# Ledger of designs, part 259: peptides against a protein of PDB entry 6FRK

Target 1, 411 residues: chain A of PDB entry 6FRK
Amino acid sequence: NEEVLNAMLKEVCTALLEADVNIKLVKQLRENVKSAIDLEEMASGLNKRKMIQHAVFKELVKLVDPGVKAWTPTKGKQNVIMFVGLQGSGKTTTCSKLAYYYQRKGWKTCLICADTFRAGAFDQLKQNATKARIPFYGSYTEMDPVIIASEGVEKFKNENFEIIIVDTSGRHKQEDSLFEEMLQVANAIQPDNIVYVMDASIGQACEAQAKAFKDKVDVASVIVTKLDGHAKGGGALSAVAATKSPIIFIGTGEHIDDFEPFKTQPFISKLLGMGDIEGLIDKVNELKLDDNEALIEKLKHGQFTLRDMYEQFQNIMKMGPFSQILGMIPGFGTDFMSKGNEQESMARLKKLMTIMDSMNDQELDSTDGAKVFSKQPGRIQRVARGSGVSTRDVQELLTQYTKFAQMVKKM

## One batch from the design tools (peptide; made by RFdiffusion4, then SolubleMPNN)

Design b2_p26_1_s2 (from b2_p26_1, 17 letters changed)
Fold by OpenDDE base, seed 4:
Structure b2_p26_1_s2 (fold): chain B 411 residues (1-411), chain A 26 residues (1-26)
Amino acid sequence: as target 1 above (411 residues)
Amino acid sequence: EEEEKKKLEEELKKLRELLEELSKLL
């Protein structure tokens, strides 16, 4: 029993290290999980794998909870939010995403560019802000970030803005001059919140970087970016541990709306390859898929029609970027995206739907749609002509449907 | 509440298995 536990813990520890979880946190988690598992309860025939997964999940949930309540803006007040982080962390893009998030929630939001070090920083902020219709401030002539930040904050305070976001200079390396500049800006504007932006793709470097920022500035919140990429987000645990600050938001893509409030349970589920159960529930509930209960009942009875498949394709298309939907499904990590561009998958879905649009109600509503087409091959030719596709494409769809309907019958 | 949550988890598991197979078709 102990050998099996140690083997399974070794696999979990390897998977966490491959997910960029810091080696110190992985060691501590291993000890905590080993202490939380009663070996006698494991002898009583409980699913050892589920017990270990639950213990690992519970200990990871504790690692993302710093025991500190996240800062939240106060409605009707002037809330100054300062962003800090390295160049390439997605800091500037994240400022725009956060501003857009609060603007959509009915907050009077603005952006300040206090990055004087990077050529074109203000142009980039201005482009992003203009595209999102967010008010912005910056200078092409002022080189002191303290002056720009102070003037911008004062201006937007006088205009009764509720959310004032200040983007600062990022450098490629931790330099003392960067930290001095950040301290001078922070002292001048007196921010209500300092947000550290971290790129999830930096892997094992997350702890050292997050610690270096926390040792110099009063980081109170963390935002993790590039969780749509190959990074499984294990570096986020390192940032929380180093900063002792909660993750407040995550960046999940390149679009301005690829930004969501941090949820502990979905994040840990995704990190473990269990998928985003809660985010999938929330999206399914937001879609008002009242028809999903009827579909789930049909699926429980092993009934699946071509119409049921069409409705599922419509639902997938309504859920937004296929990357986000797949990222919510357990086992559909980034490796599934490696075989096809999201646009190609959506084009393929749309092609399949166009084939089904040429089917009649008898074909769509048949509990054995493939058998309807096999009994009358002239139907395949009609559908192929109606949809402008080959008879082979229709046969491929029917073969796919048949495989799917057979799986539903096994559920 | 716990039984409703367990039902919802089972329904979500089925929906995920469904989406997983749909994604293999894509």
Scores: peptide ipSAE 0.009, ipTM 0.326, DockQ to the pose 0.111
Fold by OpenDDE base, seed 5:
Structure b2_p26_1_s2 (fold): chain B 411 residues (1-411), chain A 26 residues (1-26)
Amino acid sequence: as target 1 above (411 residues)
Amino acid sequence: EEEEKKKLEEELKKLRELLEELSKLL
């Protein structure tokens, strides 16, 4: 029994190390799991694998809980949120994502660029803010981040903004000068929350980086970025352990909507490769897929049109990144996320939709759309010209549609 | 609650089947 337990724990520990979980945390987890396993229940012929997985799951849930309640903004007040983090962590992009999240929730939100070190930082923030219709402040001439942050915070306080987000300078390495600048900005603006932004892809370096920030500035919240890549998010455990601060949001791509509130249970389930059934359920409910009773009824009758396929592509695009959705489904292994950048999959879907936008209602609403095009080849040429694609691209779409429609007929 | 859960499980199953087929096409 103990040899089998040790072998299974070795496999779990290997998988956690491959998920960028810190070696010290993996060792501690192994001892906690051994102590939590009832050897008598293992003797009763219960599925030893499920029991170990459940014990590992419970211990990982404890590791992502800092025991501290996350800061939340107060409605009708001025809430100043300062962002800190290394260069390349996705900090500036994450400021825009958080601002957009609160704006969509009906908060009066604004952005301040206090990054004077990086050339084009203000232009990047201005571009992101303008696309999202978020008010912004910054300077092309002022070099003191304290002046820019103070003036911007005062301006937006006087204009009764509720969420005031301040982006600061990042550095390539931990430098004392960076931490002194961050302290000067924090002392000048008196933020209600300091958010540390961490890249999940830095793996075992997450602990040392997160600790260095917490030792110098009063980090109260963590945001983890680049969870769409090869990073399984094990570095997030290291950030929580080092900062003793909750993860409040995760970044799951480059799009402004690739941003979600952190949920402990779904995150740990995904980390273990169990999928995120709860997060998939929540996303399905947020999309009101119940309004697709008409689609469900069509699918039950073996009817599937090009319009029905277009509506499904719209729903997939609304659900967020295709890689993220697939990674939430149990049994879609990590190897499925490796076939193409998330952006490439979304660009393919958008290209297919653009081809369908050049189709007419007779083509879109036909229960045998491929046969409509096969009977009149001139339709393929019209659609190809209208969408700016090759006739081959339209034929590939029709081939894909035919495979889908044949599957729906077999259901 | 149980009927809503069953509806949602059926929708999730269909979504999974659709995504599994989309994944073969992408």
Scores: peptide ipSAE 0.007, ipTM 0.312, DockQ to the pose 0.127
Fold by OpenDDE base, seed 3:
Structure b2_p26_1_s2 (fold): chain B 411 residues (1-411), chain A 26 residues (1-26)
Amino acid sequence: as target 1 above (411 residues)
Amino acid sequence: EEEEKKKLEEELKKLRELLEELSKLL
C-alpha cells in the first residue's frame, strides 16, 4: 500500500513540477497528502487513485487560499487600485481588462498611466482605453510618475469615478529604483488595493518575484496572466504563498475579454489537467443558453442545420476566446491552441459566419444544407458573391458543416 | 433538483463534445 501511494505521489509531484509549482510547495504537499491519507481507509477497497487525487486537490486548494478575504470595491465610493509588476507581465493589458470588467458591471471606471519609463506606454494605454471607451489620464510631458498618478487620481475623484486604476512603470529586472518609485506612488495616492500582476510563464521564478514586490509594497491582491500559454499556472501557488494575498483575477489571452474572476476549484482542476468543467458550466450558464434546449433536442434527434452551426459559432464567440473554451474541455491540452492560432481561429469563425450571413433561411434551416447547395450550384455562387469570398471557401464551409452534421448523427 | 442537475450535466457533456468537435475544425 505505501509503495503504491509513494509511486502515485511521485507521478503527481512530477506533474505539479511540470506545471511550474514550486519545489518547496510540492514537497510540502507530498508530506501533507501522506499525512492526510489513512492507509487503512485505502485498504477498504476505495479507489486509491481517486483518494490520492482528492487529497492532492484538497491540499492544492489550501495552497491557493491565503486565508485572507479578497479586497472588493465599494459601490458609490472612490476605489483606487494600483497595479505593480514587471515589464512584460501583462500589467498594462491587465489594467485595461480590469477596467473593462468593472465598466461592464456598471462601475464608473477610469485608467491612469503612471508609466513614464517606457516610451509609448501612454499611447498604448490610450489606444486600449479608447477602444474600450474607458476614460484615461496620463502625460506626454510629465516624467514624474508620482505627479501623474496624484493628478490623475485627484481628477477622477473629483469626477466621481468609482474605480480608478493606476498603471505603474515596469522594469525588465527587479531594480531598487523601481521599488522606490512604486512606494512613492503608493504613498502619494494611498490606494485601496495594490494588485501584483504576475506572468504565469516565468515558472519557478514566481516565488522570488512575488516576494520581492510584497517586501516593498503592500500587495493585497494578485492577478495571474498568460494562462492561455503552456504555463499551467503552478507559479500562481508560489505567488499566493509569497504575497499571502489572494488571486482575484486571471488573464487567459490577449483580448480585453480574456479576463475572469479567479475561482479556486476550476483553477486547481485545470492545473491537475482535469479541465475547467465548472468554469465551462459557469460560462455556458452566463450565456443564458436557455435557447439551447431547442438545440440540444435537435442534436438528440441527429438534426443539425447551418443555422445551428451559426448559433454554435455565436456561442463560441460569446464565451470569449476559443482558447479559454478549449482549455476548459477535459482532454484538450493547453497546446491545442497556440497563441497565434486563437486570433486566426476567431478570424476564421468570423469568416465562416460572414459566409452564412449571405445564406437564405431555406439554406440555413435545411437539415441537409449541403444537399441544398449540391442540387443548385448557383446558390454557392450567390453566397460567394454576397460574402465576398471564393466559391471554394463556400464549398469548404459546406464540407465542414457536413462533417459536423455526420458527427451529430452519431451522437 | 438532482434530476435536473443530472440532465444539465448530460446536456453540458453533449455541448462539450460538440465544442470539442468544433475545435478540431477551427
Scores: peptide ipSAE 0.010, ipTM 0.317, DockQ to the pose 0.113
Fold by OpenDDE base, seed 1:
Structure b2_p26_1_s2 (fold): chain B 411 residues (1-411), chain A 26 residues (1-26)
Amino acid sequence: as target 1 above (411 residues)
Amino acid sequence: EEEEKKKLEEELKKLRELLEELSKLL
């Protein structure tokens, strides 16, 4: 029994290390899981794998809980939120995402660019803020981030803003000058919350970076970025362990809407490759896929048209990166689509949609679209010319549609 | 609420089956 447990724990530990979970946390988890598993209960014929998975899940949930309640803004008050993090962590983009999140929730939100070090930092923030219709402050001439932050905070306090987000300078490496500048800004503006932005893609370096920030600045919240379908969620555990601060949000892509409140259970489920059913439900509900009821009724009746396929491709494209959607489905590991395969798959979907954009309503709405094209081969040549593709590409689409429609008829 | 949840679970199951089959075509 102990040998089997040790073998299974070795596989789980390997998978967690591959998911960029810090080696110290993996060792601690292994010891905690061994201590939590009653070896006598494993003798009773319970699925040993399920028991170990449950014990691992429970211990990972504890590692994500810092035992500290997340800071939340107070309605009708002025809440100053200072962002800190390395250059390239996604800090500036995350400031805009958080501002947009609160604006959509009916908060009077603004952005301040106190990054004087990075060329074009203010232009980038201004572009993001303007696209989202978020009020912003910054300077092209002032070089002191303390002056810019203080003036911007005072301005927006006087204008009765509720959420005042301050973006600070970043560096490519940990520099004492960066931490001193951040401390001077923090002392001047007296933030209600300091948010550390961490890039999940840095893997095993997450602990050391998060610790270096916490040792110099009073980090109270963590945001993890670049959780775009790569299995690299393990850095989040390292950030919580090092900062003793809760993860409040995650960034799941480059779009301003690729930002969600952190949920412990869905995150751990995804990290273990169990999928995120709740996040898929929430994302499907946010998309108002009410039009899917009509599709689901058609599918129940074994009817599937080229238009129905086109609408599904549009829905997939609206859900964002196909890797993220697949990574939310149980049994589709995060590795199922590498970044290369995702761009190729999205390009393939766009190509298929472009072919269908050249079809007429009779072709799109036919319950046997393939038979419409087989009866009149001149339709294939018309569609091919209209979409700028080969007649072979149109035939391949029709072959794929036929396979899918045959499967829907067997359901 | 429970009936809506069950309906949504069935819709999600069908959407997953659809996505799984679309993923084989891509």
Scores: peptide ipSAE 0.016, ipTM 0.326, DockQ to the pose 0.120; fails the geometry check

Design b2_p26_1_s3 (from b2_p26_1, 17 letters changed)
Fold by OpenDDE base, seed 4:
Structure b2_p26_1_s3 (fold): chain B 411 residues (1-411), chain A 26 residues (1-26)
Amino acid sequence: as target 1 above (411 residues)
Amino acid sequence: DKKKLEELKKKLKELLELLKKLSELL
């Protein structure tokens, strides 16, 4: 029994190391799991694998729980959130994602660019903020991040903003000058929360980086980015262990919507390759898949319209990265969709939807939409002009629709 | 509860297979 336990624990430990979980945490977890398992209960014919998996799951849940309640913004107050992290961590993108998240929740949100070190930092923030319709502050001429942060925070406090997000400089290395700058900014603006942004793709370096930030600045929250990656998120455990701070959000892609509140249970389930059935159910419920019963029923009857295709494209767009959804299903590896094709596919979907937005109800609701366009070629030119695309792009859409409608008729 | 979850998984798998087939057409 002990040999079987040790063999199974070795497999789990290997999988956790391959998931970028720090070797020290894996050793501690192994000892904790071994101490939590009653060998006598294992002898009684209980499913040893399920018992070990449950013990591992329980100990991983403890590793992502720092025992500290996550900071939450107070409605009707000015909440200053300072972001810290290395260059390339996704910090600036994450500031915009968090701002957009709160804005969509009905918070009066703004962004401040206090990154004076990186050329084009303010332009990048401005572009992201403008696309999301988020108010922003920064300077092209002021080189002191303390001045920019102070002026921006004061401005947005006076304008009664509820969420004031301050993006700071990132460096390629942990430089003392960066930490001094962060401390000066923090002292000047007195943030209600300091968020460390960590790239999950740095793997085993997560602990050392997270520790270096926590040792210099009072990190109170962690955001983990690039979890759409090959990064299974084991670095997130290292960040929590090093910072003793909760993960509040995760970045799950490059889109502004690829940002979600951190949920412990789904994250650990995904880390263990068990899938995320709960998050899948939640996403499914958010998609109003009850409306898809009518579609599934139509599809079973071999009926498929351009409107039905449009609604499916909307559903794909709302679901986010298809790789993530597949990764939520037990037994579907994250590698099932090559990531490079996903953004291009989403851009194609959005283009196709824009073409369909220029179609009329007769074209959209026809069970033979391609035949409607073939009978009256002037419709293709109208749709092309209305959507700002070529007649070829409309013909490509109709070809794809026809191919799909033929596939549905064969189902 | 388990039956509803299995039905939901089945419907979702069917939907994802449809979405996959759609993505292969793109």
Scores: peptide ipSAE 0.022, ipTM 0.449, DockQ to the pose 0.160
Fold by OpenDDE base, seed 5:
Structure b2_p26_1_s3 (fold): chain B 411 residues (1-411), chain A 26 residues (1-26)
Amino acid sequence: as target 1 above (411 residues)
Amino acid sequence: DKKKLEELKKKLKELLELLKKLSELL
């Protein structure tokens, strides 16, 4: 019995290490699971595998729970949220995602760029903020991040903003000068919450990085980025352990909408390769599958229009990276789509949708859209001009549509 | 409900197979 337990725990420990869970946490989990499993209860004919899986799941849930209530913004108050993290962690992108999340929830939200170290930091934030219609502040002339942060916070407090997000300078290394600058900014603006942004893809380095930030600034929340199809997110456990702070959100891609509240149960289920059935159900419900029943019914009748194709591209784009959706299904490995192919595919889908946005209802709703365009070549030229693409790009779309409509007619 | 979950999984699998066929054509 103990040998079987040790073998199964070894498999689980290997899978957790392959998920970037810190080796110390994996060892501690192994000991905690061994202490929580009554070997006598395992002898009584219960499914040993299910008992071990449940014990492992329970201990992983405890590792993600810091025992501290997550900070939440107060309505009708000015809530100052300071972001800290390394360069390349996705910090600036995550500031915009969080701002957009709160804006969509009906909060008066703004962004401040206090990153004076990185050339083009303010332009990047301004670009993201403008796309999301989020008010922003920053300077092209002021080099002191304390001045920019203080002036920006004061401005937006006076304008009665409820969520004031401050992006700070990220550095490539844990430099004392960075931590001093972060502390000076924190002391000047007196943030209600300090958010540490961590890249999940850094694996075993997550603990040391998270600890270095917590030892210098009062990190109260963690956001984990790059939880796409490749990052299993085991480093998130290390961040919680080191910061003693809850994960509040996760970044699941490059789009401003690829951002969700952290849920413990789905995250641990995914980490164990059990899939995310709850996130799958939520995502399926967000897709309004009832509208997809009408599509499936049309497909069964061999009907497929350019509008039906456009609606499917919208659904794919709303779903996010296809690898993430596959990774939510138990037994589909994350390896089904490489990261590079997804971005190129999404850019291609967006280009195709932009072409279709220049089509009229007669073209979109035709059961033979390609024949409508072939009979009147002037339509191709109109759509090409309207979408800013070549006539070849429109013909390529129509060729793809025709191939798909022919497949649907054979289904 | 386990039945509703299996139905959602089936509908999603059908959707994903459709989306996969779409992506293979793109």
Scores: peptide ipSAE 0.021, ipTM 0.436, DockQ to the pose 0.156
Fold by OpenDDE base, seed 3:
Structure b2_p26_1_s3 (fold): chain B 411 residues (1-411), chain A 26 residues (1-26)
Amino acid sequence: as target 1 above (411 residues)
Amino acid sequence: DKKKLEELKKKLKELLELLKKLSELL
């Protein structure tokens, strides 16, 4: 029994190390699992594999829970949220995602760009904020982040904003001067919450980086970014262990909607490759897939229109990154789509949808849309002009549609 | 509940197979 336990624990420990879980945490987890498993209960014919998996799951849940209640904003109050983290962590994008999340929940939200170090930081924030219709503050002339943060916080306090998010500078190599700047900003604005943003893709460096931030600033919350199909969430455990602060949200992609409240059980289930069936059900229910029964029935009859394709592209875009959806299914490996291809594919989908937005109902609802365009080539020129694309781009879309409609007819 | 979950899982799998085939065309 002990040999079987040790062999199974070795496999789990290997998988956790491959998932970027820190070697110290994996060792501690192994000891805790060994102490929690009664070898006599394993002898009584219980499924040894399920028992070990359950013990591992319980210990991972404890590693994600710092025993500290997460900070939550108070409705009708001014809540100042300061973001800290390295450049490239996704901090600026995460500020916009968090602001958009609260805005969609009916909070009066705003963004402050106190990143004076990175050229174009304010333009990037302004572009993101404008697209999301989020009020923003920053300066093109002021170089002191303390002044910008203080003025922006004061402005939005006076305008009765409920969620005031302050983005700070991220530096790669000047840690001391970054930490001094962060402390000066924190002292000036007196934030209700300091959020550390961590990139999950940095793997084993997560512990040391998270500790460096916690040792310098009073980090109270963690957001883990880049939890797409390629980032193994093991670094998140290291961040919680180092900061002793709860994970409040996760960033799952590059879209402003690729942001969700952290849920311990789904996260650990995904980390263990068990999938997230509950999150998949929630995601499917959000898609209103009741309308897709009519589509599935059309597909079974080999009927597929340009409108049916457009609706599928909308469904893909609403689902978010397809790697995440696949990662929610038990037994689908996370490696199914490369990160670079997903953003390019989403941009390509959006371009194709923009072309279809210039089509009429006769073109969209035709069971042979390509034949409608081939019979009247003037339609291609109209759609191309209406969508601001070449006639070649419209022909490429019609070629893709024809390939897909032929595949549907063979199903 | 378990039967509804299996039916939902089946519909989901069919949709995901469709989405996979769509993603392979992109």
Scores: peptide ipSAE 0.023, ipTM 0.465, DockQ to the pose 0.159; fails the geometry check
Fold by OpenDDE base, seed 2:
Structure b2_p26_1_s3 (fold): chain B 411 residues (1-411), chain A 26 residues (1-26)
Amino acid sequence: as target 1 above (411 residues)
Amino acid sequence: DKKKLEELKKKLKELLELLKKLSELL
């Protein structure tokens, strides 16, 4: 029993180290798991693998919980959120993502660029803010970040903004001058929350960086960026351990929507390669896929209409980033779909749906939709005119439908 | 219910395999 435990713990420890989990945390976890496992219960014929996995999972959950409640903004108040972090951490992009997240929830949100060190920092923030329709403040002439931050916070307080996000300078190295500047900004604006932005791809360097920020600035929250499949996220545990602050959000890629509230259970499940089955179930329940029992029955009978295809496209569109959903399934790597191809595929789906919106019920509900159009070519011309596309685009849709219907008949 | 969850996972995997095959044809 002890040999089996030690072998499985070695495998888990190796996987955690390969996931960029700090060596000290992995050692502590190994000791805690050994103390939490009843070897007598393991002798009773219980699934030893499941017991060890459950013990490991529980200890990882504890490592991600700093025992401190995450700060949350108060509705109808002015909430000042200061961002800190190294250059290249994704800090500026994350400011825009957080602003957009709150704006979509009906918060009056704004952005302040207090990064005077980088040439073009304000232009970058302005570009991101303008695309998202988020109000912004900054200067092209003022070089003191304290002045910019103070003036911007005062301006947006007077305009009754609820979420005031301040982006600060990030430097390439731990420079005392950067920490002094961040302290001066923090003292001037009196932020309700200080968010440390961490790049998950820096691996074992996460602890030392997070500690250096926490030792100088009162970091109260962590955001982990670049969780877009290559970074296994083990550095996030190091950030929590060093800052003693909760992870509040994660950045899952480059798009402004590639941003989600941190969930401990899904994160640890992904870190262990178990996928996010709970988040997958929640996402599927949100899709009302139970209404697809009729579709699953039709598919089992080899029946597939243009309407059934339209409903599937609607479901894909409602699912959002398909890469995120696939990354919730155990054994599907995050690299399963390149994000660039996904936006193009979504645009293609939307074009196909727009063509189908010009079809009638007889065309949509036919078990052989392609044959309905082939028998009466005037239907193709009607649909093409109705949707503002070429007759060729309609023929391409019907060709795709025929390929899908043939695939369904083979299932 | 563990069985319902496994059946849901199976149906979901089948649906996602369908959606994958659909996306490869797009």
Scores: peptide ipSAE 0.022, ipTM 0.437, DockQ to the pose 0.177

